# Designs tried in a protein design run: peptides against a protein of PDB entry 8BZL. Part 112

Target 1, 228 residues: chain A of PDB entry 8BZL
Amino acid sequence: SYDRAITVFSPDGHLFQVEYAQEAVKKGSTAVGVRGRDIVVLGVEKKSVAKLQDERTVRKICALDDNVCMAFAGLTADARIVINRARVECQSHRLTVEDPVTVEYITRYIASLKQRYTQSNGRRPFGISALIVGFDFDGTPRLYQTDPSGTYHAWKANAIGRGAKSVREFLEKNYTDEAIETDDLTIKLVIKALLEVVQSGGKNIELAVMRRDQSLKILNPEEIEKYV
Target 2, 242 residues: chain B of PDB entry 8BZL
Amino acid sequence: SRRYDSRTTIFSPEGRLYQVEYAMEAIGHAGTCLGILANDGVLLAAERRNIHKLLDEVFFSEKIYKLNEDMACSVAGITSDANVLTNELRLIAQRYLLQYQEPIPCEQLVTALCDIKQAYTQFGGKRPFGVSLLYIGWDKHYGFQLYQSDPSGNYGGWKATCIGNNSAAAVSMLKQDYKEGEMTLKSALALAIKVLNKTMDVSKLSAEKVEIATLTRENGKTVIRVLKQKEVEQLIKKHEEE

## One batch from the design tools (peptide; aimed at target 1 A24 S29, target 2 R16 E21)

Design b1_p27_8_s2 (made by RFdiffusion4, then SolubleMPNN; from b1_p27_8, 10 letters changed)
Fold by OpenDDE base, seed 2:
Structure b1_p27_8_s2 (fold): chain B 228 residues (1-228), chain C 242 residues (1-242), chain A 27 residues (1-27)
Amino acid sequence: as target 1 above (228 residues)
Amino acid sequence: as target 2 above (242 residues)
Amino acid sequence: MTEEEAEAIFAASTPEDVAKYADRLYY
């Protein structure tokens, strides 16, 4: 019965559930990641939080470990599962290998997890894409993207979610060595990229910054306005 | 279009999970539950629809469940699903207590259940739980808390919110009348009655049709109390006099 | 609500009817 085989090939060789999961990602708000020289920056479009909702419980950017953070687009509940699994793996790696994960390692772990859900009977794909940023132990900044299929690639800059196309087009034009020469310029690039799709300016943007040997810093609205 | 209406939750061509959304729609037809966070406590107010004449005079809370000494929840949706989930909440809370010799943090209990809910949206052969929950609690980390979870396994913290029938209208009313930083439990109770009076499809609000529980701190202990019918009557009467 | 009542609502619901909930599932 087709009910057991959630993700099956079409006669044309398509994995419809994976493709449809990618459509689910497009329903998410925009996230952008940029790798600078000595900085990685995640910027996200803030979801309109209801007036009576606690903002603390609404997160699009999260730390996976001290040296790695992630932004996602798509199904929030799916994202929580992926984040939790990734966090456990990061801690496990520290215990077993006695070093933090590389950004590539944890990305590959997440990608493998997603891929398994595309091939396992009785499981639908995860409806999320993720931007994973951080620093390797050697101090190298990294940016990776994963999609519902479980593919992953390293990027200088990328975007996911509803406005990703426009943001990517902007980044393709404006990502230069000069544009990322300083930490501040890198942050400005992210903000400018997000402003291509975000309405009402800096108030609807959340920014996370990670520098070498520093913890993840989420900028407050006042700090963001200084760059706009 | 009917191919995506199977019990197995799969993505539509547009990337939607229709089974989850349908579950949420079903919950919209269930009895109303309100939650309001105050400075000195938190409350749940729930509509009691099934007044069976053969129900024992001891009005056990039909929709409000004590989870542990520091948390309670209210449910809207499928009763059988609610029973399963509330039992699971109790088990999770108890296991945590046994393991760590301290009560489970409120948000951690909520997320644990939400992970279960999410699983039922991702694994084949399972349908989403047709239940939304409001959680009230106290812990040493965040004090008084109010959470809402839905069939997707998504959750959020709230100052005030509503699930079930006419929830959108109720939330709108709460948004208008909720005063951040100035909400006492007393004022929250009054607000709950006000909102229920307007959102319940009854000609007259009566104490027999409303369940209210409060969670407070007394002498460093959490106290969860279901209001007596007489107390609810007094609240209704006071509202009618204003 | 019974499971049967919920199933009846599911059967009667259309994607258009439930579109209002979509925004709650995504970020």
Scores: peptide ipSAE 0.443, ipTM 0.817, DockQ to the pose 0.834
OpenDDE base, seeds 1, 3, 4, 5: peptide ipSAE 0.429, 0.429, 0.435, 0.357; ipTM 0.803, 0.808, 0.816, 0.774

Design b1_p27_8_s3 (made by RFdiffusion4, then SolubleMPNN; from b1_p27_8, 10 letters changed)
Fold by OpenDDE base, seed 2:
Structure b1_p27_8_s3 (fold): chain B 228 residues (1-228), chain C 242 residues (1-242), chain A 27 residues (1-27)
Amino acid sequence: as target 1 above (228 residues)
Amino acid sequence: as target 2 above (242 residues)
Amino acid sequence: MTAEEAEAIFAASTPEDVAKYAEKLYY
């Protein structure tokens, strides 16, 4: 009975729709985020795009603002709603506060949005987790993760999606100060982490890099192959 | 257990949205619609199933709808849902034109409707729309465009694609025969007839059972044209002679 | 198709029958 209802507590205190939304996230392809010293890197497993599909319309990594980008895992349509709301908030903040959002601010906004959808009797939770990376105005690199419940935390490194467990285990072993000493080493760490779960090597990986005072850069396949 | 088959779209224990998936299955039983992007235009071809003899000879495009001067769509799925969504598309396009004094970009119109579709998968008391759409259009940003959207509110751009009955087989045929960079509207029309002839559950393809619309640019203006029955007959005849 | 025809398909379908569509919904 309770598992069929829009987000209600079970007798044992479970929010089944939130838990099931987390299962939806696990159906998404893997995404990984790593915070370096002066760099943030997002890596994702590419979805197999049909030969006749336009790749520009298939995005797992997107910019929220000039200083913030996001990768998601889970329901694509749900992600679009969250991304659009976040983008509007980023622009609104620039207009009202006259500064870009902090990465924490926009993460909290997204988390609050997700949380509201877990508390409404008329809505299901969002079926997505997100990795949000960027730079604060002071130049500090940040990485946050959100889940369907609306929780959020800051991370040095994290992963979401179907291969997240294996990737996290890899990162727990290999994330050291030495491993992120340079931008290139940080990128290499992300690629190595993804290769734990991605089949067929670098061709199935998309990488986004943001450096201090620089815009989001999506690496082309040739650039990725240099790190493999 | 059919426990998650309620009209309200909720997650299954496995994280699936069964109502959305069921809507997609229903669309698989609807009449075939295909779209093909060419260098010099874009087309929609749709199966006409409701040939009611009593329908007045109104050259009634049953499945292809003009949205504005620069866009058209075809629909597969529940007719009543399709009518609602096509009306919304027209309203969105008109509001944009009035607000910005320029036509809405093609992808923006598609995404606006997709946000509506997504909402019907997330809000209580709502069911997914049982409709997939193909969109053809032209704008100054990307030129000729073809999009597909489904009940989830997901969409994608395509060079060629198909929705409705036997869509998987049609897509496979399109993948085999579509030549990127070499596709003219003329060749696209021929390909459309070829694919429909193989995918429609009819003994013989006839012009009465097929609707075709083309979108081209002439003198800096978009021209959306529904092919006359005689023109479709000629295309079919040409295919039979090859 | 009519809404009634669609509902008939919904009633006859199982999660196993429609599993092929699930892959399209996630990224």
Scores: peptide ipSAE 0.437, ipTM 0.806, DockQ to the pose 0.834
OpenDDE base, seeds 1, 3, 4, 5: peptide ipSAE 0.425, 0.358, 0.047, 0.029; ipTM 0.794, 0.762, 0.617, 0.588; seed 4 fails the geometry check

Design b1_p27_8_s4 (made by RFdiffusion4, then SolubleMPNN; from b1_p27_8, 11 letters changed)
Fold by OpenDDE base, seed 2:
Structure b1_p27_8_s4 (fold): chain B 228 residues (1-228), chain C 242 residues (1-242), chain A 27 residues (1-27)
Amino acid sequence: as target 1 above (228 residues)
Amino acid sequence: as target 2 above (242 residues)
Amino acid sequence: MTQAEADEIMAKSTPEDVAKYSERLYY
């Protein structure tokens, strides 16, 4: 059965393992990214953490470098591998080029990594999609998405994970220049988008904000409630 | 015949890694291990199933392994896989110590092994390790710590958790009885006995069937101690009297 | 647990039986 072969085309030209890896992404909780004028915002549906679990070890949003952060949906262990590789590349770039990576550069690196895992018979694809946000050195805010295939594109706004379809539909209707006119409005847009799929309101949302020349800030629940 | 392509972990049409999930199911039938974090220490308690009469009375910890001076782990699952992974943990810890002249942070050791586990779920010709681990440790960054890892290469920090047989029931009991911020090592030991008594498939809990290790700090040093059988007997007796 | 014991358990398991573990693997 072609569906059980690693990185083999079906008779109709499909890479089943890549398609199935995309299904793995849909098993992840929702993440949304929005590019504002001078801000990038990541919002995620919080996983229900067990009462006795340490929350610090449960992360869906992570920094790749001072100017880049990423949210993922899909296999947690796969995500850790990608994140670690990306972090190493960001540091390597700083050492060799003496500048931080552009958001496009690190996205392309991640995409290339994923693509290689779709073309090797000795590897399965990564079961993750990622939203990568940050600022280029020139101060331009960027948002990219990558999927298990290694494809990547730049976006104004996008979503990944189980609720991504509904969130994208919301964003398509509500992403306007007016809706992102201010940082606060941009944050509010992300929250509203997530509320399309997240139950129990702001308590189940995690938000990360990056502004120009500022480090990644993860909002606390109280800060999130101010926007709801 | 369900051709378990046992050699390669691939995605199902639904995006699932069945081989990883099957490994986790196998672990669910292994001997129970639990971990409890306290304010003044951390403990592991493990079920000893294979009491072979011909085993030398030197109760070597069957399921609890010292990794370095600051960390120990317990294992549920395939013994051969456990031996490989525990040796790898020791090697990683030792290499770090040699390189940096300080002990490896607890979470960093856990993640290093988890990356290995993950690789065995992604590379062809490899199967997932049929092992879950509980890690206890102390470091200068986070103090006393408890972690759990599974065949996927996923891990998490915990205040209390359980792996192996009846782990879900044990976790439920831990959630009910664990008092956040008020847990002493003494109370944690009592809780461990209480949970094991209810979750082990034995008519009566005996010290012969339970291994307990504690990790504490004394005079600025980590002390890992496996409880003597007599100490475990006293804990069981105290529980029976309550 | 031996490898043989683990293999026996895995051989008897169905995707439905192990679906509960999926919640741990994804985020």
Scores: peptide ipSAE 0.515, ipTM 0.834, DockQ to the pose 0.843
OpenDDE base, seeds 1, 3, 4, 5: peptide ipSAE 0.477, 0.360, 0.387, 0.164; ipTM 0.817, 0.803, 0.819, 0.541; seed 3 fails the geometry check

## One batch from the design tools (peptide; aimed at target 1 A24)

Design b1_p28_1 (made by RFdiffusion4)
Pose (drawn by RFdiffusion4):
Structure b1_p28_1 (pose): chain A 225 residues (1-47, 50-199, 201-228), chain B 238 residues (1-200, 205-242), chain P 28 residues (1-28); non-standard residues A62 YCM
Amino acid sequence: SYDRAITVFSPDGHLFQVEYAQEAVKKGSTAVGVRGRDIVVLGVEKKAKLQDERTVRKICALDDNVCMAFAGLTADARIVINRARVECQSHRLTVEDPVTVEYITRYIASLKQRYTQSNGRRPFGISALIVGFDFDGTPRLYQTDPSGTYHAWKANAIGRGAKSVREFLEKNYTDEAIETDDLTIKLVIKALLEVVQGGKNIELAVMRRDQSLKILNPEEIEKYV
Amino acid sequence: SRRYDSRTTIFSPEGRLYQVEYAMEAIGHAGTCLGILANDGVLLAAERRNIHKLLDEVFFSEKIYKLNEDMACSVAGITSDANVLTNELRLIAQRYLLQYQEPIPCEQLVTALCDIKQAYTQFGGKRPFGVSLLYIGWDKHYGFQLYQSDPSGNYGGWKATCIGNNSAAAVSMLKQDYKEGEMTLKSALALAIKVLNKTMLSAEKVEIATLTRENGKTVIRVLKQKEVEQLIKKHEEE
Amino acid sequence: EEEEEEEEREEYLEELEEEEEEVEEEEE
């Protein structure tokens, strides 16, 4: 089989294929995640008439208690999502507990890191925001990128214009903003309206403590706008 | 040998996949192919690129392939690659029927093939398939459906779409004329002739298939030349 | 850079055409 080393070091210690994978992420639609007190919210920018909205969604459930949003190559994202879904079931089988948000994040990050050091393969061209709750009810938000690095965040953005949205969230992520569920959803819409020039072209989802993923209707989003 | 390896599965500096983009260029030079969803069925309209006089026409169709009892598809791009992929689609549909004893839902069949196409872009060092496919079908979950896939493995559901030559002009005509939720098969047939009239008119130059439900059973039929010649006449009056 | 990319695209399309011609000949 094909064994060519695709990801290699360059002078100065750069891994060019990884950096190029990060460029693919910037070409992706904006995704925003905010961790609230008892709620986590994901929002994504949408790119069209005659298209079925159900089929092209950027927010997916990995397990009953974990879901994710992504930016970058949509085909690579389907592969990573299905790999994570299979791992969530393997964990329930072996430990008899649902996966922690951290566990599945570590798994997705290590899968991505393997694709930066394996022969015959290019890196995954996606970043992911992963949200959910732990056994003790603690809300979580993690980010993964193509290098395999992962971190926890109070709030974050990935994809096109993520730097601008991040700077908005830094100034606006306060206790008042995450005091209630309505204000937590509102902060995500405001963060997206910063780069989407829009309001009717946004998808949004909410996850509450042990209540599973709820995707909001267009009519419910129009009320906030 | 590293010297002769064209490295078909790497990123460009901008995060692009050049082989995938070049494959999409090949599809843009293929025969026009479009699909339209309606309340009582789904249809595929295709430009025949085999319009030579000395051709025999031994099959019921040239560009439209039955995948299982409830599904059909059409292709744009490299014909040989399309043969490999359509054979694989039939195998996936049969593997699902064997396992679950029920027909494969349409989206599950598209996802399964797209995973194969995505793998060719990430590992193996091979050129990707130069094929875009339109899928039409019916399942107990979502009823009548239309899907499109491209060489990278991406797919999406559409009420109307077009692939191949002059597809951008065709998508424009569809946005203007397609009445969302009010289309019947007869009106969708009229719109298909209208679209192919601009982007290309003769019955020998076109191929039309329809998918409908009759007595709880799916019917996939290629329209005879007589029915196509009558549809062309009915449009010229407009 | 744009000119080089266009040349590479043309060469790629030519190679696909040649491969499709070889397959048609073999089916004959």

Design b1_p28_1_s1 (made by RFdiffusion4, then SolubleMPNN; from b1_p28_1, 11 letters changed)
Fold by OpenDDE base, seed 1:
Structure b1_p28_1_s1 (fold): chain B 228 residues (1-228), chain C 242 residues (1-242), chain A 28 residues (1-28)
Amino acid sequence: as target 1 above (228 residues)
Amino acid sequence: as target 2 above (242 residues)
Amino acid sequence: MEKEREEERKRFLEELKEREEEVLKELE
């Protein structure tokens, strides 16, 4: 009798709770990340904020540190836990190592955290995937993606959430060196990619931009419309 | 036989947390709670279902709890769970005050509890709390605030919202009648009565079945006040005369 | 492989349903 209450291997070698967590991610709002030459861009599908809801409380893009930001797809409450842990680690790293984390380092930390929750008895996997972008101290732009299993990889561009397949297909066709030649073109690429799955244009898109040696900038709707 | 911890919330094949959804369903059958944010204050209005004549009237509020000097909450769902969570809120707020010598920011208190709620959806041997909460508060960062949280540990800030029985209908009414930027506490109170009158499955709204609390600022201090029955009666009467 | 996954999904859903019924009985 397989204890379905824990993450265990099925007879065919599957971790069903991880797979099911991935299904939860697929139900999440779409997020896209693109690495440019000297810019990283995150875009997220804005769910129609209920008219009476405060938009500030529905942010899907967050800073982990000055040089790293994250978008996620899946369970918001689960994401909050991961974000908080990652932020603490970023600060701890600054204190202990006296340098900011590399994007790979913090991704690995998050991935390890997720992996532990797939292996620990009495815990379920995190129902989130994340796109983690930023700059290393040497000025190199980075994009990583992690999933509920704790697997992570570096990407030039990627997408997560319900529209991820369509967005990825678009990116595979349109991500070229020419398409990311400038910061503006890179931003435009992200917007175009999201528009494959997002209805009604720039009003339903949240965009965050991080340039080399600059802080995270969240674009306002007016700024987004300039690229549409 | 390694006993399945039957209480572990797990993902369904479709990626759903059914135990959380079922908790939310249970909340849907609870008494209605409303929250409305105004320019000059914020209010909670809650249905009182347990009108036992023998209940010692000393219960200022069955469903509205003062958390600290700057925050209050209303609960919909399992009473025992609500008591535990409201106690935790008070403890968190008190610990923060002691540690930082300042009141806890409203959103920070909400998130702290939401992290607890989330944990009860992720760790084995735990069930989700069968409670949704509305939070009202004031802090120096954002002024008057209204938040809603659910069993999943999700939360959001709102201008107006509803939890419990007929919450969807109430939210719809609030969306129609809420005037952004022009909402006074007086108008908010009137709106609360209007919505409760329509959403409560009662032929006539009575003051004994409604609890209302307001949070205002007076002379640089937060004032949390539960309306007296007579005041609620006046609000109902005024509504009936319109 | 897809058929086996579908069968496992079905079994899981059935078990969940049974557990739900048990919980409902306890509440009652």
Scores: peptide ipSAE 0.028, ipTM 0.615, DockQ to the pose 0.067; fails the geometry check
OpenDDE base, seeds 2, 3, 4, 5: peptide ipSAE 0.018, 0.022, 0.000, 0.000; ipTM 0.599, 0.536, 0.574, 0.575; seeds 2, 3, 4, 5 fail the geometry check

Design b1_p28_1_s2 (made by RFdiffusion4, then SolubleMPNN; from b1_p28_1, 15 letters changed)
Fold by OpenDDE base, seed 2:
Structure b1_p28_1_s2 (fold): chain B 228 residues (1-228), chain C 242 residues (1-242), chain A 28 residues (1-28)
Amino acid sequence: as target 1 above (228 residues)
Amino acid sequence: as target 2 above (242 residues)
Amino acid sequence: SEAERERRKREFLEELKEEEKKVLLEKL
């Protein structure tokens, strides 16, 4: 079988383990990212947390540094490894360069890590895609996406996970300069985009906002309902 | 036998490295990249397949990468592999500049990367890079140069060549139309459009689907520029009028 | 200062050498 644990080329030039990792991402909860003028917003589909499950343990949005945060779709355990490595790199960069990482820099680091796991024998690809948002030191908002292959691109807006197609179609139609003119409008855009795939409104959405020169803010359900 | 297909660094009984061949198959499905050497410059022309409305502005190009002030490359194959290799090229070039206080010669940069590619075919526990590259550059030793490298770590200098989808057909067309010693950058641009129009799997060639970079010398300095969409449109229009 | 620039260049070159060593060691 060409779909063995080792990532090798098929006769037709495919990396099946990477493709299967992408399928794992497609089964993941939907995540959305939007870059505004002076804001970046991440939204994630909240899986129905079992009544007895600690909601704090199931966060899909996390800070990598004070100026960078990440959402992911796919395998949570894989994401934890990537997040931890990225956090260490962010701190190392601050110590060595005396400046925070650029969003592109840390994205490239994560992408390179993912790529390496697609090329090393005895390793499988990471079963995650990620949306990475933040601000560069010059105050420019950034949004990047990575996939299991280790590719990365800069985006104005994007989505990953099971509902990504529908959400992207929505964003392609509704992302305009007018739609992101204010912070509130940008937040509304993300919520509306997620509502294309999330049935029960604001209670099933995790939303994070990062404004210029501000830390990551996770919105509570009540704050989200104000935008619905 | 299936055993040789699954092992990255083992020769078949026929002396074939199947993983390298399969990596080349992956490249055959990638967007077309073309390079043409002229007397007064070098160009890369690349197919842009992924036009996404939500994509943020790319500072340089999607398929063409500036390596240093005197060199650029284009890539066909797996994008993530390409990103790793292009980053490595930049690092090698920068290290050389810092060490020797002069730009790395074009062929030396190409060779350094080819050694890395080759190592990934020889040392166990790694797959080949699923990437071919075209390199354009200028140095004081050989002037304007065009190189091609493949997943095996093999490379060669070219007057004109193509990688990616329909590369064989493109190379055949280049062999027919390329006039050695008489090629100007202007004529090379026209030739690039002609070849892409016939080899790209599109009904109509548009400026949105083509990236072109030129490398020239102006006032003793190398100038690498990506053509604006309007300039590419003019080239396409001129070709349609001929 | 030019000396600080040279020191930063040296540190950068050393980091690059260490990265090269890591890549080489990962190849072994």
Scores: peptide ipSAE 0.008, ipTM 0.486, DockQ to the pose 0.023
OpenDDE base, seeds 1, 3, 4, 5: peptide ipSAE 0.006, 0.018, 0.008, 0.000; ipTM 0.586, 0.509, 0.581, 0.567; seeds 3, 4 fail the geometry check

Design b1_p28_1_s3 (made by RFdiffusion4, then SolubleMPNN; from b1_p28_1, 16 letters changed)
Fold by OpenDDE base, seed 3:
Formats: C-alpha cells, structure tokens, sequence
Structure b1_p28_1_s3 (fold): chain B 228 residues (1-228), chain C 242 residues (1-242), chain A 28 residues (1-28)
C-alpha cells in the first residue's frame, strides 16, 4: 500500500512534511535579500557548476516580472514550478488590472500556492523558501520571504538556506540606516553578508540588483569584485 | 505504534476525528489570543512571538486581521493556514456586500468560514486547518459580538474567551473576573492585560510582545483600532501598579 | 474606493476559478 504522502498532523500537532521541507531548504545554497532606500539586492551562493555544465542554465535568481524578482533555497525543480506559476500570475494581473503586481500581492499568491500543497492529498509541500524583492508601482522597495508552509513576511533584510543563520546574525548586527544609505553600500552589505558563509570570495556569489524604475541587473564577477 | 493515519480524516473506532484533535493540539502551542466583550466595545489581545530585528515594520498587527469595516479576527495556530482563512473571510464579506449592498452580519461570516473548516474535516484528501479564530464585530442585529471557531468548524459566541497557549487557564481566569453587565472597554483592557500577564510564558509582560485591537462605535460608525505600543505600555504599567 | 472593490472581486474570481480547476482535476 503506497503510503499516500499526505501532509497530516502528528499526535503532537506537527506537520512533519512541512518541517521536512524546511530541512530541504536548509540544505539549499544560501540566499540573501536586502532592502535599501531605493534599491533591492539579492545574493545567492553559487554552487560549483560542474565544469561541463552551462552556467546560464543554473540561475537561482529569476525575474517574475519587470518589477519583481525572486531568489530561492531548496529544490530547484520545485522552484521552477513556483516561478512559472508566479510569472503567469504577474502577466494575468497586468492584463486584468492594467497595473503590475505589488510585491506583496505576488508573494501572497506564491504563499497561497505553497499552503495549498500542504493541504491537498497526493501532494507534498514545496521544498523551497523564497526571497521576493521588487518595487511597487509607487516606487517603494519591498522584500518578502516565503517558506514551505506558505507563511510570508516583509523584511528589511533576510537570508534562507544553509548559511541563513550566520547571515541573519551578520545582518542583525550590520543592517543600519548608514549601511544602506547608498546603493553601493547596500550592495556591499549583501556581499559582506554572503561572505560570512561563502568560501573563496566573490567568484562564488551571484548578485542581482533592482533599482527604482530599472530592470533587474545581474552583476558579473568583475562587477562583484569591485564591491569586495 | 500509533500509525499516523496518513488517510483522509476518518473516524476512529471510538468515533473520534484524530486529525481534528491533533490540529487542536497544534493550536495549544500557538501564541495566546484573548477576546473580551464589553458594553461599549470588543477587544482582541494577542501574544506577539515573532519579534525579529530585521522584520519590516508591519503596518498592521501580526496576529490581528481586519476583515471589513465592522469585523476583525485574531488567529492561533499555523500562520499559513491563518492567511488562507483570513483571506477567505475577507472574500466572503466582500461578496456579501456586493450582493446585498449591506455588510455581512457577524455570525453569518463566522458560519460561512466554519462550513469551509468543516468541509476540510469531511472531504477526502484534505487535512483540517490548524487554526482557531477569535472574531470581534458589530452589526445592527446583535451589536458588539465575540465568536470563537476551531478546526472542526464548530463556533460559539462568547462574552470572553481565549485560544492558543494556556487557553484553559485563561478562560478560568476570565470566568472569575468577568463581570457580566458591568464590563466597560476600559475594564476589559485591564482584564486582558491581567490574564495575558499570567498566561504568557514570559517573565515580564512587555508592550512589544502584545498586540491589542479594540472595536468601538463612534458617531454610528465602527472603529477598529490597534493600540499603539505606548498605549499598551500604559496598560501594563497600570496593572503593575495595582 | 471602487478600484479596491474591483481588485478584490477579481482576486475572488481568480480564486474561484482555481478551485474549480482543482475540483475538475480531482474528478479527472
């Protein structure tokens, strides 16, 4: 009898499949998000791409829309499903409401999707946490986090994945108004935060920057090295 | 070995719905939420557990949700489940308003959600919601109201009640100190602080760990207000001085 | 305002559509 992998409550009130999905996230590469004054920055630990693997195919930072991007920690295949659904929703929203999604809206959509997979029979939770950053139409920078349970919150800065604890501890100490006073300082803060857990410096960091009224920019290694 | 009944919420041989009971157990570990009905208003008081330095300033309370202009709720249990249910409440209320051009009566909103909760206990392939809710509201039919609902889809109206951690102890304290017919919003706020101070697993009650919302009527309009931290501090201080 | 009401209605309709699709998929 195939034990129907159903997310059910334990006798002590735990949803073990959600907790195990969170463990899958903790095994993922570290991602960091920081909200600056007029900038949002995502940084991700690069996994050593096998020498024969096309680096272009392993992006952990993805645009959801022109004004929203997402980084994730956990199962890459699960992330693709979430990203695709979110992209479709962003486009649908533009068609129906004539405005881009707010960062909160698309976060709530993703969160609801994740939550649904924790209640439906024959479905397991998504093994992903996500950092969702972007700008609302009014130009306000936003950072949200979602976890496998479908919980979401707004953050000034946060981290997910293997090194998240150390990175969060760093951010708690170093996130100040002075540290985010400029775009460059905000970028430096993200890089410094990642360097707490990433070995071998800037070459193992993927960094994406979104400024107000600008598209997502993925920094090349040479650009990252300028901030180190 | 209690086999996790990985199946649909089914009756045990003893007629128990274990998945519902286990969902209620999960709620017992959640932060405490109180509701108190007064003659001149209703309040919710909730424990705030997630105080993180990097958390963005939440414009609204973490555990208290405005549903419409006349109702708010507080949640104990799984946050993601809470978000789904609070969204559903808002949708139900909005649909009613559009259909009837009047705000949904408080009990009707509560029952509509309770039917959804019940369905998640009866239909295959779904787990119960790990959430209990307190509802505060005003309508023209019954005035100020306080309701509680649980994962089973059961609900009840209350003068004062508690969900989450140490709820049984809180309810006992409320029963002792609640003065029927004489409860003012001011006295209800004082009672809420008194009960939270005893039921929260914290050595000292601080304003940063407590969210309070009041629902009142002013000039024929419902006013839902989340108390500022300074106001909560004053309530705590008053309690410590007594 | 009317714009917010419309947005909420559209969100509701989308959620209903998703539920209908899920129910359809389960019957399938």
Amino acid sequence: as target 1 above (228 residues)
Amino acid sequence: as target 2 above (242 residues)
Amino acid sequence: DEAERRRRLEEFLRELEERELEELLEKL
Scores: peptide ipSAE 0.014, ipTM 0.516, DockQ to the pose 0.025
OpenDDE base, seeds 1, 2, 4, 5: peptide ipSAE 0.016, 0.013, 0.015, 0.005; ipTM 0.596, 0.579, 0.594, 0.490; seeds 1, 4 fail the geometry check

